Peptides against a protein of PDB entry 2AUS. Designs and how they scored, part 60

Target 1, 323 residues: chain A of PDB entry 2AUS
Amino acid sequence: ADIKREVIVKDDKAETNPKWGFPPDKRPIELHIQYGVINLDKPPGPTSHEVVAWIKRILNLEKAGHGGTLDPKVSGVLPVALERATRVVQALLPAGKEYVALMHLHGDVPEDKIRAVMKEFEGEIIQRPPLRSAVKRRLRTRKVYYIEILEIDGRDVLFRVGVEAGTYIRSLIHHIGLALGVGAHMAELRRTRSGPFKEDETLVTLHDLVDYYHFWKEDGIEEYIRKAIQPMEKAVEHLPKIWIKDSAVAAVAHGANLTVPGIVKLNAGIKKGDLVAIMTLKDELVALGKAMMSTQEMIERSKGIAVDVEKVFMPRDWYPKLW

## One batch from the design tools (peptide; made by RFdiffusion4, then SolubleMPNN)

Design b2_p13_8_s2 (from b2_p13_8, 9 letters changed)
Fold by OpenDDE base, seed 5:
Structure b2_p13_8_s2 (fold): chain B 323 residues (1-323), chain A 13 residues (1-13)
Amino acid sequence: as target 1 above (323 residues)
Amino acid sequence: MKAFEELVKQLDA
């Protein structure tokens, strides 16, 4: 999520009409909720599905979805996309994750050996999904981006770990315990990051949501519920972006593929097959799609399909039809 | 890596 992507300008004369669309910071509260994502602090105990059902009841919503399952006993960052934004979770499923884990060792090991062995688990690891996983139980590679040991107290090891999506921390800890020669198990686990969502001022509890909804409905104070809900555009901050002309927005909002003439600016390093976010010049999410060209091909070509549009988010009437 | 793959294969047997 923190990778700064260079922005390449293709049309430096392209302007946007301020009367069209609804920028993420200028949505009426009802519209903000319809296109919102909550950075939820999931409590330990309930399933991710139960928590989503509670949010729907608290906020009087028809639809919601989460950005990746946490086990019942696991707490922390659970992005919950609301109403019209529900399908933006597809951008969060492949995103990197961070956890804080407590590992309990089944024997005494010198601290220097613990540190040395845990460092060897940075990089590519082989994992088998646990039996309870809906994923076919085949051996697969996963990336461990970093391991940071926070504390060692005898047999208890507290550590931060950054991982590729679908890395099993329980399996990682089991394998570390085997490499140490004493065995180990996962005592505690908290998710501290899911792509662009982290432990920050946007993290809210279920209790906060109850109070903030009450302040809005009974007291007329929208400020708290507005701050507790992020715009859906937050859920795509980690993706490569393509910004389009006002004249192309309505066509894409109707499900048309993005063609090369519609591009104003784009991120560097887009490859064919990448998931990309199609944005307006006001940083509104129009759609998600699959890149059919590289960044270089989108710059050099005058025509052709740049993005195969998979999911539209923007309503068809926010921008005028100019075709 | 190779020694760990062999150890995981032995524990899954």
Scores: peptide ipSAE 0.000, ipTM 0.386, DockQ to the pose 0.012
Fold by OpenDDE base, seed 2:
Structure b2_p13_8_s2 (fold): chain B 323 residues (1-323), chain A 13 residues (1-13)
Amino acid sequence: as target 1 above (323 residues)
Amino acid sequence: MKAFEELVKQLDA
């Protein structure tokens, strides 16, 4: 999420009609829920699927999905996309994750050696997925972006770790323990980040959701439930974006591919094959798609398919058909 | 668990 992407403007004269669409900050509460994502503090104990089922019951929803499985014993940041936003989780599955972990060593190791060995695990590591994983148990490379040791108390090592999606912290700790020569296990684990979702004022519990839904339904107080649910656009903040003309929005909302003339502005550094978010000039998510051109090709070319549209989120009627 | 979650919240603040 921390990659500040430059915005390149192709059409500096492009305007947007304020009467069209529903900007993320201006959705009625029912529509906000239909296009919402909860930054859930998952409790330890239940599975991520059980927690999603509880949210559906609490909020009286037909559909929901989570932005990446947490193990039953693991607490913390679980993005839960609601109703029409359910499919936005595909943007979160490949996103980087951060954890705070407590590693327990099976023997005494000097602090300097702990620090030196843990630093060697920054960068590319080889992992095998655990037996319980839906992922094929092939050896795979994963990136450890950083390891920050927070505290060392004898055999207990508290650390923050930023990792590529599908890195197993339990396996990392096991390998660190082997490299230290004493062995180690994961005592505690909390996820502190999942892409753009982190531990902040938007983090809510299942109990908060029960109370906030009650305040809305029984007392008519929308404020709490509105704050507890983020707009689906939050779930794509970490993606490269392409902003399109009002005249292109309805076509893309109907599942048409984005062509180069529809582009108003775009992020730098888009490569062919990247997952991109197609946005309105009001920062509304229209669709997710696969880039068919680089940023440079989208600037230089006057025509062609810029994005293969894979999943539409915006309703077909929010913008008029202008073709 | 609770103490760890409180500790993590204090470290992320």
Scores: peptide ipSAE 0.007, ipTM 0.438, DockQ to the pose 0.048; fails the geometry check
Fold by OpenDDE base, seed 4:
Structure b2_p13_8_s2 (fold): chain B 323 residues (1-323), chain A 13 residues (1-13)
Amino acid sequence: as target 1 above (323 residues)
Amino acid sequence: MKAFEELVKQLDA
């Protein structure tokens, strides 16, 4: 379940002008695409970079980026951020992932022993990145949030696994196989979740995107391509949020740091150093930044830098300068 | 690199 973050209201009298900005549901189709993220069902075979290149060709885009590499043979949820939204992937890269994996054991093991040993891999595990990864091959701790065994058929174990970003399922399966004493390998892998993106009605194929783009360009039907593209705000749903006054939006959109007086409401549990989303009162993403204060400090203080703004998304002209 | 057209053909199969 997505952990519903508590919302603390700091200014209950703050209003927003309905004429300013473009709420996620009110963007014209061209603007929606410019600030879009596709929940792509990546097919097995191509690299994540090849798939991003194809999406750019299909949709006639200059820029796109993906929310975390899937290996060529791995299918499933690949968030692809478009155009002005391309840099929102920085919010998705550190996000938790879920997979369904098929593990093949190299020997016979009693089912009770399989279940017992796999449960021991819930929590903190030590991993080494595979040779093919661009990541330095240092031992590192990763969190396994849960392992759910779906089916055991002799030597084949189908399971769902929730993991911290950059957990290697192939390495997990190898270590499970060693712990079982028989060895194991990853037969199949599908990613079923990447942060807020999951297998649901928003999941689309490359084929769907071809058809939906055709319906828009040739037939004038925008409905399908509009539904196939999520607003960039979807890509930050899992982050702690800070909602700001209309008078603060233009300054942040110009790259100014968020100061404490600009805060209307915020999520509980923000720590100094956390990645946070700065939002308008209409739930528009203004910027991503690093929290310079805790939630408690942002409530108690009357002044100071609350967020160091790292990446602006909102155009400078959506809100007026009110200073 | 597999061409996109070859990939689409594999998705239709």
Scores: peptide ipSAE 0.000, ipTM 0.461, DockQ to the pose 0.228
Fold by OpenDDE base, seed 3:
Structure b2_p13_8_s2 (fold): chain B 323 residues (1-323), chain A 13 residues (1-13)
Amino acid sequence: as target 1 above (323 residues)
Amino acid sequence: MKAFEELVKQLDA
């Protein structure tokens, strides 16, 4: 999420009509909710599905979905996409995650050895999914981006860890314990980040949502519930983006593939096969799709399919048909 | 235990 992507401008003369669409900052409260994502502080105890069901009840919603399962006992950052934004969670599934974990060692180990061995687990590790996972139990590589030891108290090691999506912290701790020669288990776990969602001022509890919904419905105060819900565009901040002409928006909103002439600007470093966000010039999410070209090919070519559109989010009527 | 609970409390504050 922290990778600043260069923006390459292909058409510097492209303008956007301010009367078309609904920029993230200009959505009426009802529309903001329909295209919203909550940065939920998931409590320990409930499943991620139970928490999503509670949010639907609290906010009187028909649909919602979460940005990647947390175990019942695991607290912290759970992005919950609402209503028409529900499927934006597919952008968050492949996103990196951060956790704070408490590892308990099954024997005494010198602090210097703990630090040295944990540092060796930065980089590529081999994992097997747990039995409870719906994922085939094949050995696979995963990246540990960083390990930051926060505290060592005898046999208790508190650490921050940044990982590739689908890295099992429980398995990492087990392997660290084996490498230390004493064994270890995961005592506590909190997720502190899921792609662009982190522990910040946007993090809200289920209790906050109850109160903020009440303030809106009973007192007419929308400010709190508005701030508690992020625009769906937040859920794609970590993706490479392609910004399109106003004349291309309605076609993509109807499910047409993005062609090269529709591109105004794009991020550098897009590869064929990457998940990309198709945006308007007002930073509205139109669709998610698979890049069919690299950034370089999208610049050099005058025609062809740039993005295979997989999921449309924008309503068909926000922009006029200009074809 | 205490350090994690304190960290969680500091994040809730």
Scores: peptide ipSAE 0.007, ipTM 0.475, DockQ to the pose 0.046

Design b2_p13_8_s3 (from b2_p13_8, 9 letters changed)
Fold by OpenDDE base, seed 2:
Structure b2_p13_8_s3 (fold): chain B 323 residues (1-323), chain A 13 residues (1-13)
Amino acid sequence: as target 1 above (323 residues)
Amino acid sequence: MKAFEEKIKELSE
C-alpha cells in the first residue's frame, strides 16, 4: 500500500473544467456522506456485520459495507463504505492488512529461538482457511510481508505483522507454536491497517459517530461528522490509477469501457488483469475496472479497450455527455 | 507485560 507509483503523463495539455464534478474535498456534507468511507475502530464483541448495521442506524443510511471481516473478538481498523460508496469495499478486500497480535506460548522458549523462528515465517506460507470462513477450505499460499517483535515477556510475545489479504493470524500463530515445539495460541488480536486505512487521526469509534451525528443534526455543526468520514477515493489510494479526459468521464460513468484515447495519465506497472481505479483530473473516482492492457501497451497503442469497467461510482450527470 | 489495551494505546501515540 505504501508503494509510491510513478505517474506517466500521456497528454500534458489536458485540462479539466472546474465547474464539472465534485472533487473529494468540495462535496456538500450530504454528498460527502453518500460517497464516504469511515475508518472505524471496531470494538471487540460484535461482528463486523453488526457494526455495519449500527453505523447504518446511527447515520440513518440505507446501505453500507465493510472492507474485510474482523472476528467478533478482534478490534481495530474496519473501513465501512457508505451508501453510493458501498461497493468500493471491493478494492479493500484484496488489500494488505497489518495486525498487532499477542501470542501465548505453551512452554518456555529462549528469546533468541523465538526471534529466529518467527523470522522464518516472513515470506510465503501455506494456510487452510478455518471452518468459519466463507472462503472455500483449500490449501493456499499467503505472503507474510514482515514480522516485527515488539515485546517478549516469558511466554507472551507481542508482535506486529503485515500480511496478504486472507492470511489468518490465528493459524500463523498456531504454526509458529508448532515450529517452536511447545505450541501457541492467539491471546489477543487488533487490526492496525487495512490497505490505505490505518490507526491515525481518521480512526473513529461508534461513540464518536453518535456524538458527531448529534452535533450535526441537533446543533448544526457539520465539521466533526465531515472529518469522521473519508471520501471514497481514500479507499482506492492503494490501487493503480488511470486519469481520464473530461470528455471520457460521462461515457465511463454510463458504463462504457475506457479506451486508450481517453487516458491523460496513468501509473506505471499496471498489468493486464489488475484492478485499477479510473479517476478524473480532479482525483474523483469514476469507476473500478479490470486492466485489459499493461501500462506500456496503454502508452504505445493509439486505440483499443484499456479498462473493462466493472463498477461505476460517479453519477452520470456530474460531467456532460461529450460523445 | 502491560494489559493489551494499554500496549495498543502506547503504540498509537
Scores: peptide ipSAE 0.235, ipTM 0.858, DockQ to the pose 0.041; fails the geometry check
Fold by OpenDDE base, seed 4:
Structure b2_p13_8_s3 (fold): chain B 323 residues (1-323), chain A 13 residues (1-13)
Amino acid sequence: as target 1 above (323 residues)
Amino acid sequence: MKAFEEKIKELSE
């Protein structure tokens, strides 16, 4: 998620009208909520769906969705996209995750052996989804980006792990236990990262949301609830971006595919088939779509469909129709 | 070990 992507400029003379749109930092509070994502600290106990239902009740919302299920017993980072931003979670589902896990070994193992074996699980692993997963129980490869052992206390191993989306930490721990020869189980798990969302000053509890909503509605203080909700654009920070001309925004907002002439600048390294975020020159999210060209093709070609628009977020009236 | 929640809090600081 922290990979700085190079930006290639195609049109260095392209300007944006300051009167059009609503940049993420300039949205009225009601509009900010409508296009918001909460970095929720999910408590242990409730399901992710129950927590989303509570947020909807607390904030008087019609719709919300989460950026990837946490099991009831798992705490930590749960992005919750609100109202018109609800479907931005599709950008978060495939995003990398980080966890802190407590593994309990079922036998005594020398620390050096624990460290050596756990290091072997960095890279590609074969996983079988757990029985409780809605995912088909087919063997699949997943990437473990890193394992950092934080503490070893006898049979208890505390570690940080970065993983590809849909890696099951419980299954990882089970396989580590098998490799150690003694067996193991997951004692505790917390998610510390979901794509661009991490444990930082933006992380809020359900209690915080109750208080902050009260301060807004009863006391007229918007500051806290504004801070507690991130703009939906945060949820796409990890995606490759394409920035478009003001004249192209309304068409894309109406569901038209992005054509090459509409591109002002774009990230390097886009491949055909990648999920990309289409942005205004004010860094407003217009839509998500599938790249139909590589970055290089989008630079070299004068025409053609650059992005197949899959989901529009921007209202149709934020930018004028200039066609 | 300290309670897992306490340990996590320490790691997040």
Scores: peptide ipSAE 0.108, ipTM 0.781, DockQ to the pose 0.043
Fold by OpenDDE base, seed 3:
Structure b2_p13_8_s3 (fold): chain B 323 residues (1-323), chain A 13 residues (1-13)
Amino acid sequence: as target 1 above (323 residues)
Amino acid sequence: MKAFEEKIKELSE
């Protein structure tokens, strides 16, 4: 998520009309909520689905969705996309995750051996999805980006782990236990990061949301609820971006594919098949789509389909039709 | 080891 992507400018003369659209920082509170994502601190106990239902009730919403299931017992970062932003969660599914885990060993192992073996699990690992997973139970590789041991107390190992999406920490701990020769299980787990969402000042509880909604509705104070909800654009910060001309926005908002002439600037390193965010020059999310060209092809070509638009977020009327 | 919740709190501070 923290990969700073270079921005390549194709059209340095492209301007944007300040009267068109609603930049993330200039949305009225109702519109901000309609295009919002909550960085929720999910409590242990409820399912992710139950928590989403609670948020819908608290905030009087019709629709919401979460950016990747946490098991009932797992707490921490659960992005919840609201209303018109609900489908932005698809951008968070492939995003890396971070956890703090407590592993309990089933036997005594010297600390030096624990550290050495856990270090060997950084990199590619082979996993089999659990039976409860909707994913086909095929062996697959996953990346463990890093393991940071925080504390070792006898048979208890507290560690931070960064992983590729769909890495099962329970399975990782099981394999670590096997490699240590004594076995292990996951005692506790908290998710501390989901792509661009992390434990920071934007993290809010269900209780916070109750209070903040009350302050808005009963006291007329919108500041708290405004701060508790992130713009949907936050949910795509980790994606490669393509910024488009004002004249292309309405067409994309109507579901047209992005063609090369519409591109003003783009991130380096886009590959064919990548999920990309199509942005206005005001950093408004127009749509998500699949790159049909590499960055290089989008620079070199004068025409063609750059992005197959999969999901539009922007309303059709925010920008005028200029075709 | 302290309770997991306490450890998490310490990590967030």
Scores: peptide ipSAE 0.234, ipTM 0.861, DockQ to the pose 0.042
Fold by OpenDDE base, seed 5:
Structure b2_p13_8_s3 (fold): chain B 323 residues (1-323), chain A 13 residues (1-13)
Amino acid sequence: as target 1 above (323 residues)
Amino acid sequence: MKAFEEKIKELSE
């Protein structure tokens, strides 16, 4: 998520009309909610689906979706996309995750051996999904980006772990226990990051949402509920971006594919097949799509389909039709 | 070791 991407400018003379669209920071509160994502601190106990249902009830919403299931006993960062932003969760499902875990060993192991063996689990690992997962139970590789041991107290090991999406920490701990020769199980787990969403000032509880909604509806104070909901554009910060001309926005908002002439600037390192965010020059999310060209091809070519548009988010009327 | 919830709180401060 924190990969700084170079921005390549293709058209340095392109301007945007300030009267068109609704930049993320300038949306009326009702519109902000319609295009919002909550960085929820999921409590332990309920399922992710139950929590989404509660949010819909609290905020009087018709639709919402979450950015990746947490087990009932697992707490922490659960992005919940609201209403018209619901489908933005597709950008979060493949995003990296971070957890803090408590591992309990089933025997005594010297601390130096614990540290050495856990370090060997950084990198590529082979996993089998648990029975409870909706994923087909085939062996698959996953990346462990880092393991940071926070504390060792006898048989209890507290650690931070960064992982590829769909890495099962319970399975990781089981394999660490096997490698140590004594066995182990996951005692506690909290998710501390899901792509661009982390434990920061934007993290809110269900109780916070109840209070903030009340302050808005009963007291006319919108500040708290506005801060508790992030713009949907937050959910795509980790994706490579393509910024388009004002004249191309309405066509893409109607479901047309992005062609090369519509590009103003783009991130370096886009490959064919990548999920990309199509943005206005005001950093509004227009659509998600599949790159049909590399960054280099989008720079060098004068024509052709740059992005196959898969999901439109922007309303059709925010920008004028200029075709 | 402190309770897990207390350790998490300390890490978030």
Scores: peptide ipSAE 0.237, ipTM 0.862, DockQ to the pose 0.041

